# Peptides against a protein of PDB entry 7K3S: the designs that were tried, part 37

Target 1, 60 residues: chain A of PDB entry 7K3S
Amino acid sequence: MEELSGKPLSYAEKEKLKEKLAFLKKEYSRTLARLQRAKRAEKAKNSKKAIEDGVPQPEA

## One batch from the design tools (peptide; made by RFdiffusion4, then SolubleMPNN)

Design b2_p19_3_s2
Fold by OpenDDE base, seed 4:
Structure b2_p19_3_s2 (fold): chain B 60 residues (1-60), chain A 19 residues (1-19)
Amino acid sequence: as target 1 above (60 residues)
Amino acid sequence: EEEEALRRIEELKKEIEEL
């Protein structure tokens, strides 16, 4: 049984952990928003190209 | 750009696990 009884994090270590977690959440949200925009932009490009190529779009 | 953001997320995860 590895003692995951690490010494109680000091106040400073807890604040540093909160800061790192806030940065992680920010970068995750930024990356997710970029990925979602890229997927929408790719779908929009494909839809625009299919209209330009005279391919009937399936009605939504 | 997305790859750099993923690398930074992985670095931040390691820095959290080392705390």
Scores: peptide ipSAE 0.114, ipTM 0.725, DockQ to the pose 0.139
Fold by OpenDDE base, seed 1:
Structure b2_p19_3_s2 (fold): chain B 60 residues (1-60), chain A 19 residues (1-19)
Amino acid sequence: as target 1 above (60 residues)
Amino acid sequence: EEEEALRRIEELKKEIEEL
């Protein structure tokens, strides 16, 4: 375990780090929610195609 | 849109490493 023997961050540096981390978590959560919606839409499209391909077209 | 959000996440990671 490399002990990051960094100088103790000032209170202001810690608050700035917390703010940047909060923004990062927010953007990550937005992206993840978009990806999850896209994956659900793709599953719905694939399920619809599987139903359409599994219905024998009535021979005319 | 998703690629822009990924780019912004990478920018924020760099800004954290520079602290």
Scores: peptide ipSAE 0.111, ipTM 0.724, DockQ to the pose 0.156
Fold by OpenDDE base, seed 2:
Structure b2_p19_3_s2 (fold): chain B 60 residues (1-60), chain A 19 residues (1-19)
Amino acid sequence: as target 1 above (60 residues)
Amino acid sequence: EEEEALRRIEELKKEIEEL
């Protein structure tokens, strides 16, 4: 591994780091949105089961 | 600035792996 610890990053290396950061931010947001959809789908299944089991919905 | 961008990339990688 070349120790980049002593050389100023080239313009091309800086742009590549910005692209990596933009990609990771996008993948984070995509993964978070998927997790939130999954949690909403499980809550909707659990509420449907609670109706079938005759359990009175807890007043919100 | 550049070291902060690298730290933030490592943080985002860790956050993605924890999800």
Scores: peptide ipSAE 0.081, ipTM 0.685, DockQ to the pose 0.036
Fold by OpenDDE base, seed 3:
Structure b2_p19_3_s2 (fold): chain B 60 residues (1-60), chain A 19 residues (1-19)
Amino acid sequence: as target 1 above (60 residues)
Amino acid sequence: EEEEALRRIEELKKEIEEL
């Protein structure tokens, strides 16, 4: 494995890494929003099943 | 699936921030 850890990145390499980081931050936020939506949809399905099964919802 | 994608994105973010 060539230890690339010691060479200063060129300006072009730094800009390419900034673009990759910006892309990954965007994909993270998108994936997190999907996961949060899935968890909310699961909770809503479980709440609908509890109403359909005649289980008294505990009043909050 | 989505939780694994989150872990991999967090790893790649750290690798890029260390560069």
Scores: peptide ipSAE 0.115, ipTM 0.725, DockQ to the pose 0.124

Design b2_p19_3_s3
Fold by OpenDDE base, seed 2:
Structure b2_p19_3_s3 (fold): chain B 60 residues (1-60), chain A 19 residues (1-19)
Amino acid sequence: as target 1 above (60 residues)
Amino acid sequence: EEEEALERIKELKKQIEEL
């Protein structure tokens, strides 16, 4: 198993690993943006519930 | 910058060989 670690990467192997790194960076950014949207949506729901619990219903 | 990218490529190589 040790003979592969010391071999210089071919040009094609370097390009494939750069593509994998670019994909992982893209997926990280997408996941972070999703998490930030979820946190904003939870805060907006909590704020809407706090307003709804504080508005007296107009007596008919 | 290029040296850090090369070090990340080596680390990704290692992680792929450990799978």
Scores: peptide ipSAE 0.079, ipTM 0.669, DockQ to the pose 0.029
Fold by OpenDDE base, seed 5:
Structure b2_p19_3_s3 (fold): chain B 60 residues (1-60), chain A 19 residues (1-19)
Amino acid sequence: as target 1 above (60 residues)
Amino acid sequence: EEEEALERIKELKKQIEEL
């Protein structure tokens, strides 16, 4: 079947493109949420190290 | 937004078929 260049996308083609777009948006949002969690965890680790380096160890 | 993305994909298909 010659896909005639310039035909309006069929209803089925439009729905398939919407599904692909929805999938890509979902994967993007999941990746962004992982990045934001990683940045928060890094800040929390750096804040804990700054507290441990500021406590004088009791000399035994 | 979604309609604009569909029109952009349609234009990209057209450009690929012209190559």
Scores: peptide ipSAE 0.056, ipTM 0.635, DockQ to the pose 0.025
Fold by OpenDDE base, seed 1:
Structure b2_p19_3_s3 (fold): chain B 60 residues (1-60), chain A 19 residues (1-19)
Amino acid sequence: as target 1 above (60 residues)
Amino acid sequence: EEEEALERIKELKKQIEEL
């Protein structure tokens, strides 16, 4: 663990850290939205299989 | 799927620390 030596960050260093944090939050939100969409698609696929096994084939 | 998403976030964190 690098000791964050308690030197006051310059204004420019604070703005660079805010930009990095904003980028990380954007990429996190994008990844989370993809994951939530994938889980919804999987649930929708599993629900379609349950309907197909419940239709009695007409006896020939 | 969840573990792969978490590994992707860790890699993005590393790339930001290198900038």
Scores: peptide ipSAE 0.079, ipTM 0.706, DockQ to the pose 0.165
Fold by OpenDDE base, seed 4:
Structure b2_p19_3_s3 (fold): chain B 60 residues (1-60), chain A 19 residues (1-19)
Amino acid sequence: as target 1 above (60 residues)
Amino acid sequence: EEEEALERIKELKKQIEEL
């Protein structure tokens, strides 16, 4: 696999790498948005449970 | 949850490198 590191990438190889990079960025953004939503949902469950358990929420 | 998200990103990176 050493022969690929020194040759100028063809136009087709560059386009394939751009497509791969675009796909990776899309899936990263989707996964990050899911993670951030999960974290917010967990915080919202914990706050609802604390209200139901009669624990004083710190007023904002 | 965070570890599963990171593992999913690593798997996607691997799949892209294999293409």
Scores: peptide ipSAE 0.082, ipTM 0.707, DockQ to the pose 0.159

Design b2_p19_3_s4
Fold by OpenDDE base, seed 5:
Structure b2_p19_3_s4 (fold): chain B 60 residues (1-60), chain A 19 residues (1-19)
Amino acid sequence: as target 1 above (60 residues)
Amino acid sequence: EEKKALERIKELKEEIEKL
């Protein structure tokens, strides 16, 4: 059990944690934007299939 | 898709903790 040594974080350690948090927020936002694009693309594919199944093929 | 996004965010947290 490494005791979480209650040493006050140095200024440099606090700045390193802020940088880590900023990186995580950036990657979260990027991942969320990708997910939102994927959901929109899936809805657009499902709407195209519903239109194609709803067009009666002209009987020859 | 949402589950994979949450898994990737967990991996990024673990990578940050190793830094």
Scores: peptide ipSAE 0.077, ipTM 0.697, DockQ to the pose 0.154
Fold by OpenDDE base, seed 3:
Structure b2_p19_3_s4 (fold): chain B 60 residues (1-60), chain A 19 residues (1-19)
Amino acid sequence: as target 1 above (60 residues)
Amino acid sequence: EEKKALERIKELKEEIEKL
Protein backbone atom coordinates (compact mmCIF):
# COMPACT_ATOMS: atom_id res chain seq x y z
CA MET B 1 0.00 0.00 0.00
CA GLU B 2 1.63 3.27 -1.07
CA GLU B 3 1.72 5.60 1.93
CA LEU B 4 -0.11 8.61 0.41
CA SER B 5 0.75 10.45 3.70
CA GLY B 6 3.38 12.70 1.98
CA LYS B 7 2.44 13.10 -1.74
CA PRO B 8 -0.02 15.74 -3.00
CA LEU B 9 -3.06 13.99 -4.50
CA SER B 10 -3.11 14.03 -8.32
CA TYR B 11 -6.03 15.69 -10.14
CA ALA B 12 -7.44 12.22 -11.02
CA GLU B 13 -7.21 11.07 -7.34
CA LYS B 14 -9.03 14.27 -6.20
CA GLU B 15 -11.85 13.73 -8.76
CA LYS B 16 -12.19 10.05 -7.70
CA LEU B 17 -12.44 11.18 -4.03
CA LYS B 18 -15.12 13.80 -4.96
CA GLU B 19 -17.19 11.08 -6.71
CA LYS B 20 -16.79 8.73 -3.69
CA LEU B 21 -17.80 11.57 -1.32
CA ALA B 22 -20.87 12.45 -3.46
CA PHE B 23 -21.96 8.78 -3.45
CA LEU B 24 -21.48 8.50 0.36
CA LYS B 25 -23.45 11.76 0.97
CA LYS B 26 -26.34 10.47 -1.22
CA GLU B 27 -26.48 7.10 0.61
CA TYR B 28 -26.18 8.83 4.02
CA SER B 29 -29.10 11.20 3.15
CA ARG B 30 -31.25 8.25 1.96
CA THR B 31 -30.45 6.26 5.13
CA LEU B 32 -31.09 9.29 7.40
CA ALA B 33 -34.48 9.95 5.71
CA ARG B 34 -35.47 6.27 6.27
CA LEU B 35 -34.37 6.47 9.92
CA GLN B 36 -36.35 9.70 10.50
CA ARG B 37 -39.49 8.12 8.93
CA ALA B 38 -39.06 4.99 11.10
CA LYS B 39 -38.73 7.12 14.30
CA ARG B 40 -41.86 9.16 13.39
CA ALA B 41 -43.83 5.97 12.64
CA GLU B 42 -42.76 4.38 15.96
CA LYS B 43 -43.73 7.56 17.90
CA ALA B 44 -47.12 7.62 16.10
CA LYS B 45 -47.74 3.91 16.95
CA ASN B 46 -46.83 4.46 20.63
CA SER B 47 -49.08 7.56 20.83
CA LYS B 48 -52.01 5.67 19.20
CA LYS B 49 -51.68 2.78 21.71
CA ALA B 50 -51.60 5.23 24.66
CA ILE B 51 -54.89 6.82 23.43
CA GLU B 52 -56.57 3.43 22.79
CA ASP B 53 -55.64 2.06 26.27
CA GLY B 54 -56.77 5.37 27.91
CA VAL B 55 -60.42 5.50 26.69
CA PRO B 56 -62.78 4.12 29.39
CA GLN B 57 -65.31 1.89 27.64
CA PRO B 58 -68.76 3.01 28.89
CA GLU B 59 -70.12 0.09 30.90
CA ALA B 60 -73.55 -0.87 29.44
CA GLU A 1 -33.27 0.90 13.78
CA GLU A 2 -30.40 3.40 14.45
CA LYS A 3 -27.79 0.62 14.90
CA LYS A 4 -28.73 -0.92 11.51
CA ALA A 5 -28.48 2.50 9.80
CA LEU A 6 -24.98 3.06 11.28
CA GLU A 7 -23.88 -0.46 10.22
CA ARG A 8 -25.05 0.28 6.63
CA ILE A 9 -23.05 3.56 6.58
CA LYS A 10 -19.93 1.64 7.76
CA GLU A 11 -20.41 -0.98 5.00
CA LEU A 12 -20.72 1.80 2.37
CA LYS A 13 -17.51 3.42 3.69
CA GLU A 14 -15.64 0.08 3.41
CA GLU A 15 -17.03 -0.46 -0.13
CA ILE A 16 -15.78 3.03 -1.14
CA GLU A 17 -12.30 2.27 0.34
CA LYS A 18 -12.13 -0.89 -1.90
CA LEU A 19 -12.80 1.11 -5.17
Scores: peptide ipSAE 0.079, ipTM 0.696, DockQ to the pose 0.159
Fold by OpenDDE base, seed 4:
Structure b2_p19_3_s4 (fold): chain B 60 residues (1-60), chain A 19 residues (1-19)
Amino acid sequence: as target 1 above (60 residues)
Amino acid sequence: EEKKALERIKELKEEIEKL
């Protein structure tokens, strides 16, 4: 793989890098949204269990 | 869970670097 570290990138190489960056941003956002959903679901599960166990929830 | 998400992001970065 030629070290791209010193040559001006061709138009095609720049477009390929933009596509790769767009893909990475999409997968990052998807992964982050999944993580945040999992964290919210675990909090909701723990809160539901605490209500079922008769533990007083602090009123918001 | 967070550790697994960060691992997956690293894997995706490595896959993109190999393309």
Scores: peptide ipSAE 0.082, ipTM 0.699, DockQ to the pose 0.155
Fold by OpenDDE base, seed 2:
Structure b2_p19_3_s4 (fold): chain B 60 residues (1-60), chain A 19 residues (1-19)
Amino acid sequence: as target 1 above (60 residues)
Amino acid sequence: EEKKALERIKELKEEIEKL
C-alpha cells in the first residue's frame, strides 16, 4: 500500500477520484432520503393506528 | 488537495455505513 504516497497522481487518477467522490455524495444523498422517507412512513403508520383505536365504530 | 479528497471519500463511506 506504500507506493502511492510519493508519486503525483496522473490526470486520469485525479478524474477517477472526482468521479468516486461524486458517486459517494450521490449515494449518501439517496440513502439519507430513503431513511427520512422510512421514518416518515413509520410515524404515519403509528398515527393511523392511534386514530383507529380512538374512533368508536358506529353501531349499525 | 488530493489528500483532503481521499479523507473526504473515507468520511462519506463511513457516514453511508452508519445510515
Scores: peptide ipSAE 0.066, ipTM 0.668, DockQ to the pose 0.032

Design b2_p19_4_s1
Fold by OpenDDE base, seed 3:
Structure b2_p19_4_s1 (fold): chain B 60 residues (1-60), chain A 19 residues (1-19)
Amino acid sequence: as target 1 above (60 residues)
Amino acid sequence: SIEEKVQERLKKLLEELEK
C-alpha cells in the first residue's frame, strides 16, 4: 500500500477535510434515501400494471 | 492533497451508491 506520503496536513486542513467528508457523507445518505424511495415507487407502479393486465375487460 | 483525499472518499461513496 503506497502510503500517500503527502505533507502532513495542518490542523486547519484536517478540520476542513473532516467538514468536507461529513458534508459528502450527508449528501450520500440523502441520495441513497432518494434512490431507495424511487426504487420503492417504481415497484409500486409495476405492481399496479400487473393488476390492470390481469383484469378481464367485461364484455359489454 | 486534501482534494485527492476528498475525491477518493467521493469515489468510494459513489461506488457504495451503485451497489
Scores: peptide ipSAE 0.058, ipTM 0.653, DockQ to the pose 0.094
Fold by OpenDDE base, seed 1:
Structure b2_p19_4_s1 (fold): chain B 60 residues (1-60), chain A 19 residues (1-19)
Amino acid sequence: as target 1 above (60 residues)
Amino acid sequence: SIEEKVQERLKKLLEELEK
């Protein structure tokens, strides 16, 4: 454990830190979920193009 | 400062979440 060089945090300072860390964790999870949806949407677009290029157009 | 300790802890949390 890296020794946090400094005065011990009060109870109120620890609770404020915990709140900020919980907020950051929430925003990280939200961003990760968006990235995962974007990656799935990109794969779904690439799969649709592969099907369209494989259908022989009926000769007129 | 309290702000410096918060910033350091936030950086460590980001580094732990990227592992």
Scores: peptide ipSAE 0.062, ipTM 0.638, DockQ to the pose 0.146
Fold by OpenDDE base, seed 4:
Structure b2_p19_4_s1 (fold): chain B 60 residues (1-60), chain A 19 residues (1-19)
Amino acid sequence: as target 1 above (60 residues)
Amino acid sequence: SIEEKVQERLKKLLEELEK
């Protein structure tokens, strides 16, 4: 495993980096959940419209 | 800053994955 090239971080800098990575992971998960919710909402809207337009829904 | 170090580390990790 090639060692990550660069200056060694202090313990405090590593802990701060871990905190920032944990925050980034949380924001990613939140964004993903929003995207998935938006996609489900759009699918539900399109399905509702297709039912209202009398288009046969494909059975799941 | 710590932010600059994070960005530098992320950049290096990406460069290592492209290799």
Scores: peptide ipSAE 0.047, ipTM 0.597, DockQ to the pose 0.030
Fold by OpenDDE base, seed 2:
Structure b2_p19_4_s1 (fold): chain B 60 residues (1-60), chain A 19 residues (1-19)
Amino acid sequence: as target 1 above (60 residues)
Amino acid sequence: SIEEKVQERLKKLLEELEK
């Protein structure tokens, strides 16, 4: 059995990996929030268009 | 399997980060 006993990570390597994971978690949360805003904005545009097609323009 | 070896390595790396 090839022990994939990679050398134990140094303290500096562990901290660098923790920083990378924290960054990726932040970017995931930002991307998810952006997607949720985009979906809400699309629904709001579709709802506004449905109201505008249903309001008779006042005859001048 | 190669996949099992990769999963076991990832598990060990996560356990090393918690330490």
Scores: peptide ipSAE 0.057, ipTM 0.590, DockQ to the pose 0.027

Design b2_p19_4_s3
Fold by OpenDDE base, seed 3:
Structure b2_p19_4_s3 (fold): chain B 60 residues (1-60), chain A 19 residues (1-19)
Amino acid sequence: as target 1 above (60 residues)
Amino acid sequence: SIEEEVEKKLEELRKELEE
């Protein structure tokens, strides 16, 4: 088994890995933005329920 | 292993992109 562990990355290998990293950073940012929107939506739902349960109905 | 080499190469590129 060739110990590939000592060969410096070729220019073409570096560029291919930079492209993969750019793709992964994009997918990470997309996922993070979805998670942040989900957390904001959950907080907004919890805040609306707390207001709706706290309004005394006027007795007739 | 091939996996360990890919991980080392990815870490090298991460370091080069933080400079």
Scores: peptide ipSAE 0.090, ipTM 0.689, DockQ to the pose 0.032
Fold by OpenDDE base, seed 5:
Structure b2_p19_4_s3 (fold): chain B 60 residues (1-60), chain A 19 residues (1-19)
Amino acid sequence: as target 1 above (60 residues)
Amino acid sequence: SIEEEVEKKLEELRKELEE
């Protein structure tokens, strides 16, 4: 067990950890935005199919 | 992958801490 002996992180180490965290948050937000767009597109496709199945085709 | 890009960026930031 390496003791996580609380050596105060240097100023530089703290800034690099903040940068790592900011990058992870950015990629997470991008992934969520893609997922939300995909869910909206799926709902829009399902709504179009429900309208087409409800229109009686004119018997020729 | 997004995971690979994250891992790459984390590795770049580790190297910059060892300099």
Scores: peptide ipSAE 0.110, ipTM 0.733, DockQ to the pose 0.080
Fold by OpenDDE base, seed 2:
Structure b2_p19_4_s3 (fold): chain B 60 residues (1-60), chain A 19 residues (1-19)
Amino acid sequence: as target 1 above (60 residues)
Amino acid sequence: SIEEEVEKKLEELRKELEE
């Protein structure tokens, strides 16, 4: 077993890393939700183009 | 998925901080 010869993190350092991880998880979830909304919006734009190419312009 | 891999890495890092 390779002893990870790093000094054991102090309690305060461990808590600060837990806080950073909780923040990163929150920002990840926000980014994922934004990406999912963007993907839905792109599909909705592609569906509108398919309808617009199928409507004959009224001859004026 | 990429989502599952990121969640797994976050859980591994949490476990290492609880030791």
Scores: peptide ipSAE 0.098, ipTM 0.693, DockQ to the pose 0.074
Fold by OpenDDE base, seed 1:
Structure b2_p19_4_s3 (fold): chain B 60 residues (1-60), chain A 19 residues (1-19)
Amino acid sequence: as target 1 above (60 residues)
Amino acid sequence: SIEEEVEKKLEELRKELEE
């Protein structure tokens, strides 16, 4: 059994750790939202190309 | 980058713990 010989974190150290985790969670959520928008934009570009290849040009 | 913004914020939070 590895002794988790970590000194008990003070109240102040726990609050600073909570703040660090809240910041990381915010930046993760921002990055995830950017990735989701990029994936939606890629799908929307692929659907427009499928419509242009399917219109027969009128023979003059 | 986001990594640099995170690192800067972690460094600010370390300095505030040493005061």
Scores: peptide ipSAE 0.103, ipTM 0.728, DockQ to the pose 0.087

Design b2_p19_5_s1 (from b2_p19_5, 7 letters changed)
Fold by OpenDDE base, seed 4:
Structure b2_p19_5_s1 (fold): chain B 60 residues (1-60), chain A 19 residues (1-19)
Amino acid sequence: as target 1 above (60 residues)
Amino acid sequence: EKEAEERLKRIKEEIEKLE
């Protein structure tokens, strides 16, 4: 039974986990920024529609 | 938007396992 659960991670395994963590943190920040832009764009579209629907079209 | 929220949740759970 290889007790893989108790051996200290090699230097190379630790560096690989650090690289994975750095990648995940970058993907988190990218995804969060995308989500925040999407939510702001939806609010801005709803606010523009509310302004356009509230301005009486000048009768030509 | 929902798919991005679900992806954000999964990324957060994977970060928490490595910290």
Scores: peptide ipSAE 0.335, ipTM 0.872, DockQ to the pose 0.409
Fold by OpenDDE base, seed 2:
Structure b2_p19_5_s1 (fold): chain B 60 residues (1-60), chain A 19 residues (1-19)
Amino acid sequence: as target 1 above (60 residues)
Amino acid sequence: EKEAEERLKRIKEEIEKLE
C-alpha cells in the first residue's frame, strides 16, 4: 500500500493552488454580476410590459 | 439565467474544495 500520506505540497504547488483559488473567486464574482444584471434586465422588461398592458404597478 | 446559476454552483463547489 503506497502511503499517499502527504508529501507536503512544495512552495510552487501551494502558490499554484492560491492562483487557482484567486481565479475561481474572480470568476464567481463575474458570474454573479452577470446573473444579477440578467435578473434586473428581466424585471425591467416585465415592468415595461405591465405598464404597456395597463396593469397597476404593484405598490411597494 | 439557469445556466449562469448552474455555473455559479459549480464554481462555488470548486472553491470549497480548495479552501
Scores: peptide ipSAE 0.335, ipTM 0.872, DockQ to the pose 0.385
Fold by OpenDDE base, seed 5:
Structure b2_p19_5_s1 (fold): chain B 60 residues (1-60), chain A 19 residues (1-19)
Amino acid sequence: as target 1 above (60 residues)
Amino acid sequence: EKEAEERLKRIKEEIEKLE
């Protein structure tokens, strides 16, 4: 099998790599947005617990 | 969260190989 490591990528191969890059950039943005939502939701849960522990329960 | 951070790292490394 001749290692054709010296042929310039065909137009079709270059377009396929560009499509893959565009897909990966989209998946990065989607995953980043998911991570940022998760971190905000965790911070919001921790802040609610800190407020609830500060209310004196009325002694019965 | 850790799984999403690892996925971001892998996506970034794969982007860097294609740029």
Scores: peptide ipSAE 0.336, ipTM 0.873, DockQ to the pose 0.369
Fold by OpenDDE base, seed 1:
Order: sequence, then structure tokens, then C-alpha cells
Structure b2_p19_5_s1 (fold): chain B 60 residues (1-60), chain A 19 residues (1-19)
Amino acid sequence: as target 1 above (60 residues)
Amino acid sequence: EKEAEERLKRIKEEIEKLE
């Protein structure tokens, strides 16, 4: 892994890194929103099961 | 869900390398 640790990035290289960063921030926000929806849906399913298991079936 | 958490972690690590 050659550490090119000494050359200042050209303007074009800096703009390419900014575009990559903007893309990654957008993918982060989309993935986070998906994860938050999944966790909310799981909590709603668990709450429905807790209500169904807590109702004594009326004895006939 | 776990796959989305792992993807989120990888995206965060790649953002931190570019900041």
C-alpha cells in the first residue's frame, strides 16, 4: 500500500472526493431511514403479539 | 435489519476516511 502521503491533491481529485462524500452521505441517510422504519415495524409487531398473548380466551 | 446496520457501519467508516 504505497502511502502517497506527500502530494497535494489536485482540484479535480478534491472535487471527486467531495462527490464521493456527498454520495455516501445520501446512502447513509437512506439506509438510516430504512433501519428506523424496520425497527418501528418490529416494535409494532411485538406490541400486537403482547396484546394477543395477554387476552385470556373466553372459556366456552 | 442486521445487514442494514452493517451497511450503515461501513458507510460511516468510509465517510470518516474522506472528512
Scores: peptide ipSAE 0.336, ipTM 0.872, DockQ to the pose 0.373

Design b2_p19_5_s3 (from b2_p19_5, 8 letters changed)
Fold by OpenDDE base, seed 5:
Structure b2_p19_5_s3 (fold): chain B 60 residues (1-60), chain A 19 residues (1-19)
Amino acid sequence: as target 1 above (60 residues)
Amino acid sequence: EKEALERLKKIKEEIEKLE
């Protein structure tokens, strides 16, 4: 296993790591927004079902 | 939902390695 710990990162390697970090931050925000929408949609389905089960059907 | 949560954890760990 070559110890990669001893060579100073070139300017190009540092810029590549910054680009990777920016990409990961974007993917985090996108995935978080999807998860938050899914949780809100589940709560809205559960509340709709609780309203439908709580309305007495009009007896004919 | 579970898959999105696991993907968030993995992305967080990948960010913490680069900061």
Scores: peptide ipSAE 0.224, ipTM 0.818, DockQ to the pose 0.369
Fold by OpenDDE base, seed 1:
Structure b2_p19_5_s3 (fold): chain B 60 residues (1-60), chain A 19 residues (1-19)
Amino acid sequence: as target 1 above (60 residues)
Amino acid sequence: EKEALERLKKIKEEIEKLE
């Protein structure tokens, strides 16, 4: 592993890091949106179950 | 959900290394 301790990053290395940062920010936003949808869907399922368990089944 | 949280932590740590 090359010790990058002390050399200024080249223009090409800086551009590669900017591309990686932009990609990671996009993946963060995508994963956060998935997590928020999952949490909302879980809350909706739990609310639906609480209603179904509280309704007396019509006796046939 | 748990796997998505662990992915978010990893992505956050990789962002913090580049900022």
Scores: peptide ipSAE 0.222, ipTM 0.816, DockQ to the pose 0.373
Fold by OpenDDE base, seed 3:
Structure b2_p19_5_s3 (fold): chain B 60 residues (1-60), chain A 19 residues (1-19)
Amino acid sequence: as target 1 above (60 residues)
Amino acid sequence: EKEALERLKKIKEEIEKLE
């Protein structure tokens, strides 16, 4: 494969790279949003357990 | 979660190759 390390990219190659970059930025944002939701859900589960372990049940 | 972090790293590395 010719090392493109010195040739100016053709217009068509630049447009393909822009399309790939736009796709990758979208996938990044989607994956980041999933990760942030997962971390928030984990924190909410851990906070519920801390409340359950912290309430003395009144012995009836 | 670890798998999503590794996906983000790979996507970031692919972005940096295109910038």
Scores: peptide ipSAE 0.228, ipTM 0.819, DockQ to the pose 0.372
Fold by OpenDDE base, seed 2:
Structure b2_p19_5_s3 (fold): chain B 60 residues (1-60), chain A 19 residues (1-19)
Amino acid sequence: as target 1 above (60 residues)
Amino acid sequence: EKEALERLKKIKEEIEKLE
């Protein structure tokens, strides 16, 4: 039986994994916020086009 | 948008491996 006695992670290895997790959580939040802004911008463009097709140009 | 969704999934999977 191979002892999968994974050597206990050193304090430095544990801190490096915590830093990586904190970085990934930050990148997740940033990417989610970018996606939500993109979806709102597309909805705003589609709403503006629907208004432009519905406004009669004033005859000059 | 599709690229941002795929990046979001990949980041989620990397988080789940560290929790």
Scores: peptide ipSAE 0.224, ipTM 0.819, DockQ to the pose 0.379

Design b2_p19_5_s4 (from b2_p19_5, 8 letters changed)
Fold by OpenDDE base, seed 2:
Structure b2_p19_5_s4 (fold): chain B 60 residues (1-60), chain A 19 residues (1-19)
Amino acid sequence: as target 1 above (60 residues)
Amino acid sequence: EEEARRRLERIREEIEKLE
């Protein structure tokens, strides 16, 4: 196990980590926006089904 | 919904390892 604990990361390694961080932040925001759309769509379905008695929808 | 929450948590943990 090379203990990377003592060598300063090269400029190229730092830029690669920044690119990975930017990608992960983008994927987080995208996944959060999908979850929020799913919750809104479920609430809109439940508001339409509050008129039709009692069929449990499978949790998505 | 739960699968999306678990995916968000994994992405968060990978962000926290890079900060």
Scores: peptide ipSAE 0.103, ipTM 0.732, DockQ to the pose 0.465; fails the geometry check
Fold by OpenDDE base, seed 5:
Structure b2_p19_5_s4 (fold): chain B 60 residues (1-60), chain A 19 residues (1-19)
Amino acid sequence: as target 1 above (60 residues)
Amino acid sequence: EEEARRRLERIREEIEKLE
């Protein structure tokens, strides 16, 4: 395959790289949103454990 | 390596011109 090392990108090569960049930006945003939801869920679990450890369970 | 780096920079500049 001819090494494209010095040639300008064809229109089709540019569009394919633009699509890959758009996909990568979308996957980054999705991963960031999942991380933010996970951090919120962890805080909510830690708050529930702190309330449960403060209430003496009635012995049966 | 330097030739590949220069090619990646040209690809970046050509994508930025299309945004």
Scores: peptide ipSAE 0.098, ipTM 0.683, DockQ to the pose 0.025
Fold by OpenDDE base, seed 4:
Structure b2_p19_5_s4 (fold): chain B 60 residues (1-60), chain A 19 residues (1-19)
Amino acid sequence: as target 1 above (60 residues)
Amino acid sequence: EEEARRRLERIREEIEKLE
């Protein structure tokens, strides 16, 4: 078994790992922005529902 | 397992040097 433990990363392996990390950071930021929008939308829905449940419907 | 952990740590260190 070649000891993978001692071999330095080639320049090409380093660049490929840098590109993968940049991609993962971009996808993380995109997902975080979606989550933040979803949390704002959920708070806005919950506040509308709390107002609607707290207003006595005028008995017609 | 330990060899794989050491390899992942070297990958991390080499990425940190490129940032």
Scores: peptide ipSAE 0.096, ipTM 0.686, DockQ to the pose 0.026
Fold by OpenDDE base, seed 1:
Structure b2_p19_5_s4 (fold): chain B 60 residues (1-60), chain A 19 residues (1-19)
Amino acid sequence: as target 1 above (60 residues)
Amino acid sequence: EEEARRRLERIREEIEKLE
């Protein structure tokens, strides 16, 4: 286990990490919202395809 | 759908490294 016993991060390094964290949290929320919309669209398609024979969808 | 899941997991791991 490398103890990251490096010098305490400077104020500027901490602010840069906070900006990166805020960006990543925004990208997470955006991607999660896309995934949830995709799952809803898939359920709507599967409700319409339950009438038309089982063709396996390509893995994305 | 799997690509979006893999992207979420990578973003989660990068968030966890910064917390």
Scores: peptide ipSAE 0.113, ipTM 0.738, DockQ to the pose 0.493

